Peptides against a protein of PDB entry 5OOQ. Designs and how they scored, part 58

Target 1, 227 residues: chain A of PDB entry 5OOQ
Amino acid sequence: YREDVRQVVTHPANALSFLQPGRLVEISVNGKDNYGWGAVVDFAKRINKRNPSAVYTDHESYIVNVVVNTMYIDSPVNLLKPFNPTLPEGIRPAEEGEKSICAVIPITLDSIKSIGNLRLYMPKDIRASGQKETVGKSLREVNRRFPDGIPVLDPVKNMKIEDEDFLKLMKKIDVLNTKLSSNPLTNSMRLEELYGKYSRKHDLHEDMKQLKRKISESQAVIQLDDL

## One batch from the design tools (peptide; made by RFdiffusion4, then SolubleMPNN)

Design b2_p14_4_s3
Fold by OpenDDE base, seed 1:
Structure b2_p14_4_s3 (fold): chain B 227 residues (1-227), chain A 14 residues (1-14)
Amino acid sequence: as target 1 above (227 residues)
Amino acid sequence: KLSLDGFELLPPVE
């Protein structure tokens, strides 16, 4: 059921509005590469220029750029490609006893384990020299300040996910302390129904983003014409 | 520390 909750939380309709620059997210790539808590740089809709007809799942349809401070020092970070969430071989978090460095990695929503209720003040240019390391220091400070764990966004109270089926799912999780009966197949079907309900919200979000971009572009053009 | 719209902002650590 935890995975079911994660799928709902990380769905674009719910997650994107909370992926502001500096938002803390817990990162797990391929279900095994745990980078711990990182900070969001930005996100963009995934576009495959080589295969424009490519259809991605909702959780793979966006790329989130995140700063992590747990990258293995000998990872081939120079092979990282912008907007390519398929990480090169050797890109991994540092293991115990290994040294780590800061890096910006592109991930999908599916690689978000949890969304924190904290946001760092991010440098304007994260690619500038030393800026990633600054964020890395901030991440260490956050972990120091929250030894019991970084607070996670409450799906209901903070994210305002109030769908009845989702609430039922949450209640089922609470009941699992007494009853260990779970039916993943039934839950998966309900998730699809939940996704359908959030589809409209997702579409609206994208429309608004596109509109804002158009407005910004129009304003930029006006400024250029006035110069 | 600054709380804005349900989340906390932390300045960069120098």
Scores: peptide ipSAE 0.036, ipTM 0.707, DockQ to the pose 0.302
Fold by OpenDDE base, seed 2:
Structure b2_p14_4_s3 (fold): chain B 227 residues (1-227), chain A 14 residues (1-14)
Amino acid sequence: as target 1 above (227 residues)
Amino acid sequence: KLSLDGFELLPPVE
């Protein structure tokens, strides 16, 4: 059931309004490369210039740029292409005992394991020298402050996902009081039905994003050097 | 919003 929850939470209609700059997200690329908690830089609708007729799934239709502090030091980060979620070979998290560096990577919504209820104040120019490393320090500090885990957005209370079927799913999880790995809704045609209910909300997200950009540009960004 | 040394706990709705 955890995957079912994740599918709903990371759907554009629900997730995009919570992907503000600095939002903490837990990242797993291709279901195997766990980068841990990173910080959102920005996001954009995925556009294929070479194939404008390309159709992406909802979870692959947006690109989220995130700062991670767990990139393997010898990863070919110079080969990363902005807004291209198809990562070059060798791009991976550092394993135990390996050194890591900070990097900005483009991911899809499908690579988000969870959305945190914390937000970092992000540098205005994350590409400037030393800025992503500053964010990396902040990420370490957050992890230090939350040894039991970074607080995750509550899908119902915080994200206001009020779909009846989703609520039933959440109730079942609560009743069982176990980490459910099964995803019955994913195996059913019910996910499409759930997503269809978010269509109107999805349209509003694009408008909200434009407004949010204007607001963010006017706000002074505090660099977290002391973290 | 609760500020914590450069980061904050975000409310459900802005």
Scores: peptide ipSAE 0.056, ipTM 0.726, DockQ to the pose 0.087
Fold by OpenDDE base, seed 5:
Structure b2_p14_4_s3 (fold): chain B 227 residues (1-227), chain A 14 residues (1-14)
Amino acid sequence: as target 1 above (227 residues)
Amino acid sequence: KLSLDGFELLPPVE
């Protein structure tokens, strides 16, 4: 059921509003490369310039740029392409005994394991020399301060996910945790219904964002005319 | 409210 919760939490309709600069997220790429907790730089809707008609799943429809401090030192970070979540071969976290460096990597929402209830103050220009390393130091400090783990956003209390089916799922998980029993709580149909609802919410969110952008652009034009 | 230097614990979104 943890994966089901993760799918809901990382859905654009729920996650994007919490992916502010500096937001801590736990990163697992392709379900195998665990980078640990990183810090969000920004995110953008995934655009395929080569194939504008490309349709992505909800969890793959956005690219999140994150600073990680666990990149293997000999990873070919120079081959990283901005906003390309398909990471080059050799891009991986450092294993035990290996040295790590800080890097900015583009990931999909599907690569987010958890969203933390903590944000870092981010440098204005993360790509400037030494800035990602500063963030890396901050990440280490956070991990030091939270030895039991970085606090994760509560899907209900913090993220305000109020979907009834999700709430039922959460209750069932709680019951299962108490009983140490795993009952199939979610059938495929319920998940599809949930995702359908979230998709609609996401559409509204994007519409609002576009509206705000248009308003901002209009105001900028007015300011230029006043100047 | 844990306020750490350089860090911000975000309150629940209302």
Scores: peptide ipSAE 0.044, ipTM 0.713, DockQ to the pose 0.095
Fold by OpenDDE base, seed 4:
Structure b2_p14_4_s3 (fold): chain B 227 residues (1-227), chain A 14 residues (1-14)
Amino acid sequence: as target 1 above (227 residues)
Amino acid sequence: KLSLDGFELLPPVE
């Protein structure tokens, strides 16, 4: 059910409001390239100029630019194309024993494994020399401060996902975590139902996107229980 | 409905 939760959490209707600059996100590209925790720079609606008729899934319909500090040093980062989540060959995280560098990579929402309950102060010009490295240092510091893992946003308490079906899903997960048997969810059917709801919600979100982002960026720091 | 929650901000580390 963890993947089911991830699908809901990373849906644009839920995730975009929490992808403010500096938001920590855990990144896994194509289910295999784990970059660890990175920091959001910004995001934008995915537009295919060469094929305007292209239709993307909700989870692939936005491009999120993130700073990672785990890029393999010899990755062809110069070949990264803005707003192109199809990463060039060789773009990968450093393996054990390899050196890493900081990089800004474009990812889709589907590449977000978790959304952290932390936000870094981001440089105004992340492309300026040394700025992404500064973020990289901050990421290391965060990892140092949270040796047991960076706190993840609570979908209910923090993200305020209050859909009844989602709440039922969460309840079932809680039951399973206590090793109590419950009826399994019909994953495909239930997810489709949830996605339908969020798709409609997303339309409204899209209309209010600019305003919401502005509000989010100016929002005061709130003490979170999970920190 | 969408909700905007808070965040915990960490300053940049040198």
Scores: peptide ipSAE 0.031, ipTM 0.648, DockQ to the pose 0.382

Design b2_p14_4_s4
Fold by OpenDDE base, seed 1:
Structure b2_p14_4_s4 (fold): chain B 227 residues (1-227), chain A 14 residues (1-14)
Amino acid sequence: as target 1 above (227 residues)
Amino acid sequence: SLSLDGFTLLPPVS
């Protein structure tokens, strides 16, 4: 069920409007490489210049650039290609006892474990010398301030996901969390239907969310100016 | 707003 929620939350129709610069996201690449919480730089629709007809899944159709502070120091970060989510061999998070560095990593939506209810003020030029490290320090401070974990966006209250099937899923999860009773009625059919609904509405929702994003960015800028 | 090492943490704009 957690994976089902993640699939809905990280779907482009829901996630993109919350991937503003500085948004905190928890990153797991290929289900194995956990980078922890990073900060969004930007995102773009995935385009294959070699194969323009390439069709990607919804969760692989966008590339999100994120700053992480957990990159293994000896990782070949110089081989990272912007907007290429296929990471070179050796790109991995630091293990216990290893030194880490800050890096910008291109990831897919499928590599987002959770979206945080926090946003950092990002430098204008993240690629300028020292800027990634500044973000890295901020990430460390955030983790220090939230020892029990960074607050995650509420899919319903914050993300305003109001799909009836999703709400039913959330209710079931709540019931299961309260009652460890074994029968998750995973109506697998409802999840596929739910996913199908998001997939079909993706284009419309993308347009609407691009508009919402522009409005949200404008509001964020206003809030910064009013601060 | 919460300032962190030169950065401001903003609550999500809902």
Scores: peptide ipSAE 0.038, ipTM 0.739, DockQ to the pose 0.088; fails the geometry check
Fold by OpenDDE base, seed 2:
Structure b2_p14_4_s4 (fold): chain B 227 residues (1-227), chain A 14 residues (1-14)
Amino acid sequence: as target 1 above (227 residues)
Amino acid sequence: SLSLDGFTLLPPVS
């Protein structure tokens, strides 16, 4: 069920409105490389210049640039290509006992494990010397302040995902004494239907620049000291 | 867990 929720949450129709600069996201690449919580720099629709007819899945159709502070120090970060989510060999998070560095990596929506209910103030030029390290320090501070975990956006209350099938899914998860049988096949079918609805609704979405502006303007801001 | 509307901002840590 957790994966089912993740699929809905990270669908472009839902996720993009919450991928403002500085948004905290939990990152897992290829289901194996856990970078922990990073900060969104920006995102863009994935375009294959070499093959304009390339069709990507919804979860692979956007590239999100994120700052992470858990990159293995000996990773070949110089081989990272902008807007290429296929990471070079050797790009990985630091393991226990290894040193880490800050890096900006391009990921797909499918690499987002969760979306946090926190945003960092982001430098205007993240590529400038020392800026990603500043973000890295901020990430460490956030983790220090939230030892039990960074608060995650509530799909219903915060993200306003109110699809009936999704609500049913959430209800099943919320039940403590679940005598409910888990049927992955049924859930998969429902998710497919949801994706279809979302895809149809947002088939002709706004220009990326317009979307980014709308995202910034539509979100309420709560300061940390207001908690 | 925190129940927040919107998002919470954290300033950069120097």
Scores: peptide ipSAE 0.060, ipTM 0.737, DockQ to the pose 0.313
Fold by OpenDDE base, seed 4:
Structure b2_p14_4_s4 (fold): chain B 227 residues (1-227), chain A 14 residues (1-14)
Amino acid sequence: as target 1 above (227 residues)
Amino acid sequence: SLSLDGFTLLPPVS
């Protein structure tokens, strides 16, 4: 279901209006290369100059240029072609222990994992020396400010996606999440707390019963002596 | 609390 939501969110009819300069987007290229959160520079309709009759899917019909700060330092970034989402071999995110650099990469809408509810103030000329690094610093700052993750646009509340089928999908997901949150483990903890309270109440009741019996027995003994 | 009503603009980190 998450993928279904992603398909709707990243559809041009929904996504493009939120791909303003500086918009944060979470990037996963070809389902394997996770660049993390980047910042949108711009976007354009995909045009194949060599094959003008080329037909692209909706999610591949636009190219989004994004600044990332997770590019592997030894990636052949000089081979990147503007508005060509087919990335050269070796273009990849830095792995653990590897150094990263800032780069502008062209991606398709299909490479957007999430659209953030944040925008950076972007330099006017991102291609100027040092500007990508400035954005990179801003991205690091954002990540620092949001250690639990960058807030994602709500498809309904923020993006105003009002398609009936989509709303039904979202409702189903919500129901499922609610059911999952009723985790048997959480219920078990509640049961233990309830059982603990019940056990204490029962113990008190037994203690009171025993005390009443002792009092009654003592009174019976006194009556025999008074006699 | 940050209002999450579309987008929040953050200035560039100096």
Scores: peptide ipSAE 0.033, ipTM 0.713, DockQ to the pose 0.311
Fold by OpenDDE base, seed 5:
Structure b2_p14_4_s4 (fold): chain B 227 residues (1-227), chain A 14 residues (1-14)
Amino acid sequence: as target 1 above (227 residues)
Amino acid sequence: SLSLDGFTLLPPVS
């Protein structure tokens, strides 16, 4: 059920509006490499220039660049390619006793474990020397200030996910937290229905984003003509 | 809103 909630929360239709620069996200790459809490730099729709016809799942259709402060120091971070979520071999979080460094890594939405209800002030140019380390310090400070954990966005109160099926899922989770009877199959079916609905919302979101870009471009053109 | 130095608690996006 937690995974079901995660799938809904991290769906583009819900997550993207909360992936502002500096948004804290908890990162687990491939369900194995836990980087802990990182800070969002930006995100973009995943475009495969080599294979423009590539179809990605909703959770893999966007790349989120995040600053982490838990990268293993000897990881080949120089091999990281912006907007390529396929991480090179050796890119991993530091294990206990290992030294870590700050790095910007591209991840998919599927690698987001949680979205925090906290946003860091981000440097204007994260690629500038020392900027990622500044964010790293901020992340350490956040962790220090929240020893019991960084507050997570409430899917309903904060994210305003009001989908009836999701609300039913949440209610079921609440009931199941009280009652041990989980029906994973029913939840899976509902999740599929939710994904179908969210896919439509995602399309609308992309359309709105494109429209906003067109408006901005049109305004820019007008300003250029007025000069 | 907990204004932590360098952090903004973002209100829920309405």
Scores: peptide ipSAE 0.039, ipTM 0.715, DockQ to the pose 0.095

Design b2_p14_5_s1 (from b2_p14_5, 5 letters changed)
Fold by OpenDDE base, seed 4:
Structure b2_p14_5_s1 (fold): chain B 227 residues (1-227), chain A 14 residues (1-14)
Amino acid sequence: as target 1 above (227 residues)
Amino acid sequence: MIGTYRDASFERVP
């Protein structure tokens, strides 16, 4: 359900009006490379100069340039091609203990995990020396101000997504979240104990089923010997 | 009305 919401939120019809310069977006490239929160520089419709007849999906039809402050320092950022969302090998976020740098990366809408309700004041020329680092400082300040996480745009209240099917989806998610939060199993220690008990009970049930089968098979063999 | 927070570096926008 979260992915279904993400697909609707990141659709061009909904997302593009919120991708102003400085808009914070949470970035996950190819579902693996989590850059965290970055700032939108700009966006453009994806054009393949080599294949003008190329048709992209809605979520791949636009390229968003974003500033991230989590790029691995030894990433080959000089190999980044403007308006090419196919990132070179070695372009990745820094892992724990690695140094990071600020970079501008081209991403598709499909690489947006969430859209924040915050906007940075962006430098006039982000490509000028030191300007990416200025944005990086602003991103650090935002993270400092929001230790519980950057607030996400409400799809209904903020983005004004009024589609009936989407509203039904949101209601279903709310009901499920309420059930999950009200379930005393959310206390991690009890979940592990209950899961351990459930696993043991399941194993015992399978063992009993196998034993009953063996007993039945043995009784069937005895009846055949008495004939 | 969630108040617009403005900082020197960022603002909250709908």
Scores: peptide ipSAE 0.324, ipTM 0.774, DockQ to the pose 0.095
Fold by OpenDDE base, seed 3:
Structure b2_p14_5_s1 (fold): chain B 227 residues (1-227), chain A 14 residues (1-14)
Amino acid sequence: as target 1 above (227 residues)
Amino acid sequence: MIGTYRDASFERVP
């Protein structure tokens, strides 16, 4: 059920509007490499230049660049490519007793465990020398201020996820936190329905964004013609 | 292309 909530929260239709520069997100790459809390740099729709017809799942359709302060010091960070979520071999978090460094890594939405209710002030150029380390200091300060954990966005109150089936899911989780009941199959069908709704919402949002862009472009052309 | 943002409940930290 926690995974079901995570799937809904990290869906593009819900997550993207909260991935502002400096937004804190908890990162787990492929469910194995836990980087802890990082800060969002930017995000973009995933584009395959070699195969423009490539179709990605909703959770794999966007790439988020994040600053982490837990990268293993000997990781081949120079091989990292912005907006390429296929990480080079040896890119991993530092283990206990290992030294860590700050790095910018590209991740998918599926690698987000949670979205924090905190946003850092970000340097203008995060790729400039020393800027990642500045963010790393800010991350350490946040962790110091929140020893019990960084506050997570409330899906309903903060993210305004008001889908009836999602609200029912949340209520069930609250009940199940009190009752260990074992029927995973009914939740999967509802999750698929939710994904269908969210996918449609995302498509509408992209259409609106494209329309706004066209309007802005047309206005810019008009301003150029008036000059 | 970078996505659009909306206002969200958040706290700003240094």
Scores: peptide ipSAE 0.302, ipTM 0.682, DockQ to the pose 0.100
Fold by OpenDDE base, seed 2:
Structure b2_p14_5_s1 (fold): chain B 227 residues (1-227), chain A 14 residues (1-14)
Amino acid sequence: as target 1 above (227 residues)
Amino acid sequence: MIGTYRDASFERVP
């Protein structure tokens, strides 16, 4: 059930509106590399320059750049490529007793475990010397202030996910947390129905984003012609 | 009242 909730929350139709610069997200890459809470820098639609016809899943169709403060110090961070979620070998979080550094890593939406109800004040140029470390200090401060964990966005109250099947899922989770007794098999069929509804919402969101970009580009061209 | 913790480094935002 937690994974089903995560799939809905991290779907582009729901998540993208909450991935503002400085938004805290909990990061797990490939289900094994837990970086903890990081801060969103930016995101973009995934484009394969080598294969423009590449079809990605919804959760892999966007790249999110995030600052983490848990990168292993000897990781080959110089090999990281912006907007390339295929991480080089040796890129990993620091283990217990290892030293960590701040790094910007590109992740997919599928690597987001949770979206926090907090946003950091981000520097204008995160790539400038010392700026990642500043964000790293802010992340440490947040963790210090929230020893019981960083508050997660409420999917219903904050994210306004009002899908009936999702609401039923949430109610079931609440009942299960109270009763420990519900069967996992019923969840897969409902996720597919939810996914179909969110796909349609995603298309609308992308259309709106493309339209806003076209409007902005056209306005920029008009301003250039008036000069 | 969603307590906007406007702390020096972060804010609570829905």
Scores: peptide ipSAE 0.331, ipTM 0.785, DockQ to the pose 0.083; fails the geometry check
Fold by OpenDDE base, seed 1:
Structure b2_p14_5_s1 (fold): chain B 227 residues (1-227), chain A 14 residues (1-14)
Amino acid sequence: as target 1 above (227 residues)
Amino acid sequence: MIGTYRDASFERVP
């Protein structure tokens, strides 16, 4: 269901109007390379100059240029081609303990995990020296201010997605989330009840063991008096 | 209350 929501949200008909310069987007390239939150520079319709008849899926039909601050420092960023979403080998986010740098990467809509409810003030020329690092500082500041995560656009309230099937999907997710929030509570209450029953059973077993010991001790004392 | 995060670096936009 989360993927279904993502497909609708990232569809050009819904997403493009929210991809203004500085808009925060959560980036996952090829479902594996998580760059975290980046800032939109611009977007353009994908044009294949070599094959003008190339048909792209809706989610691959646009290229979004985004600033990320999580690029691995030793990534071959010089091999990045403007408006080419096919990233060179070695272009990846920094792993834990690795150093990162700011980079502009071209991505497709399919690489957008979520669209944030925040927009950075962007430099006029992001390609100028030091400008990407300025955006990187702003991204760090945003992450610092939102420790619980960057607020995501509400598909219905903010994005005004009014499709009936989508609304049904959202309602179903809400019901499931409510059930999933209630099920851990019911399961935790059931676990607490089970644990309470187990604790009571253990206590009863210890009480029975102590009682048996007392009976055995009293019988041993009676046998000593009959000797 | 549109929390105007007055930080000069970003704004909350619907």
Scores: peptide ipSAE 0.331, ipTM 0.776, DockQ to the pose 0.072

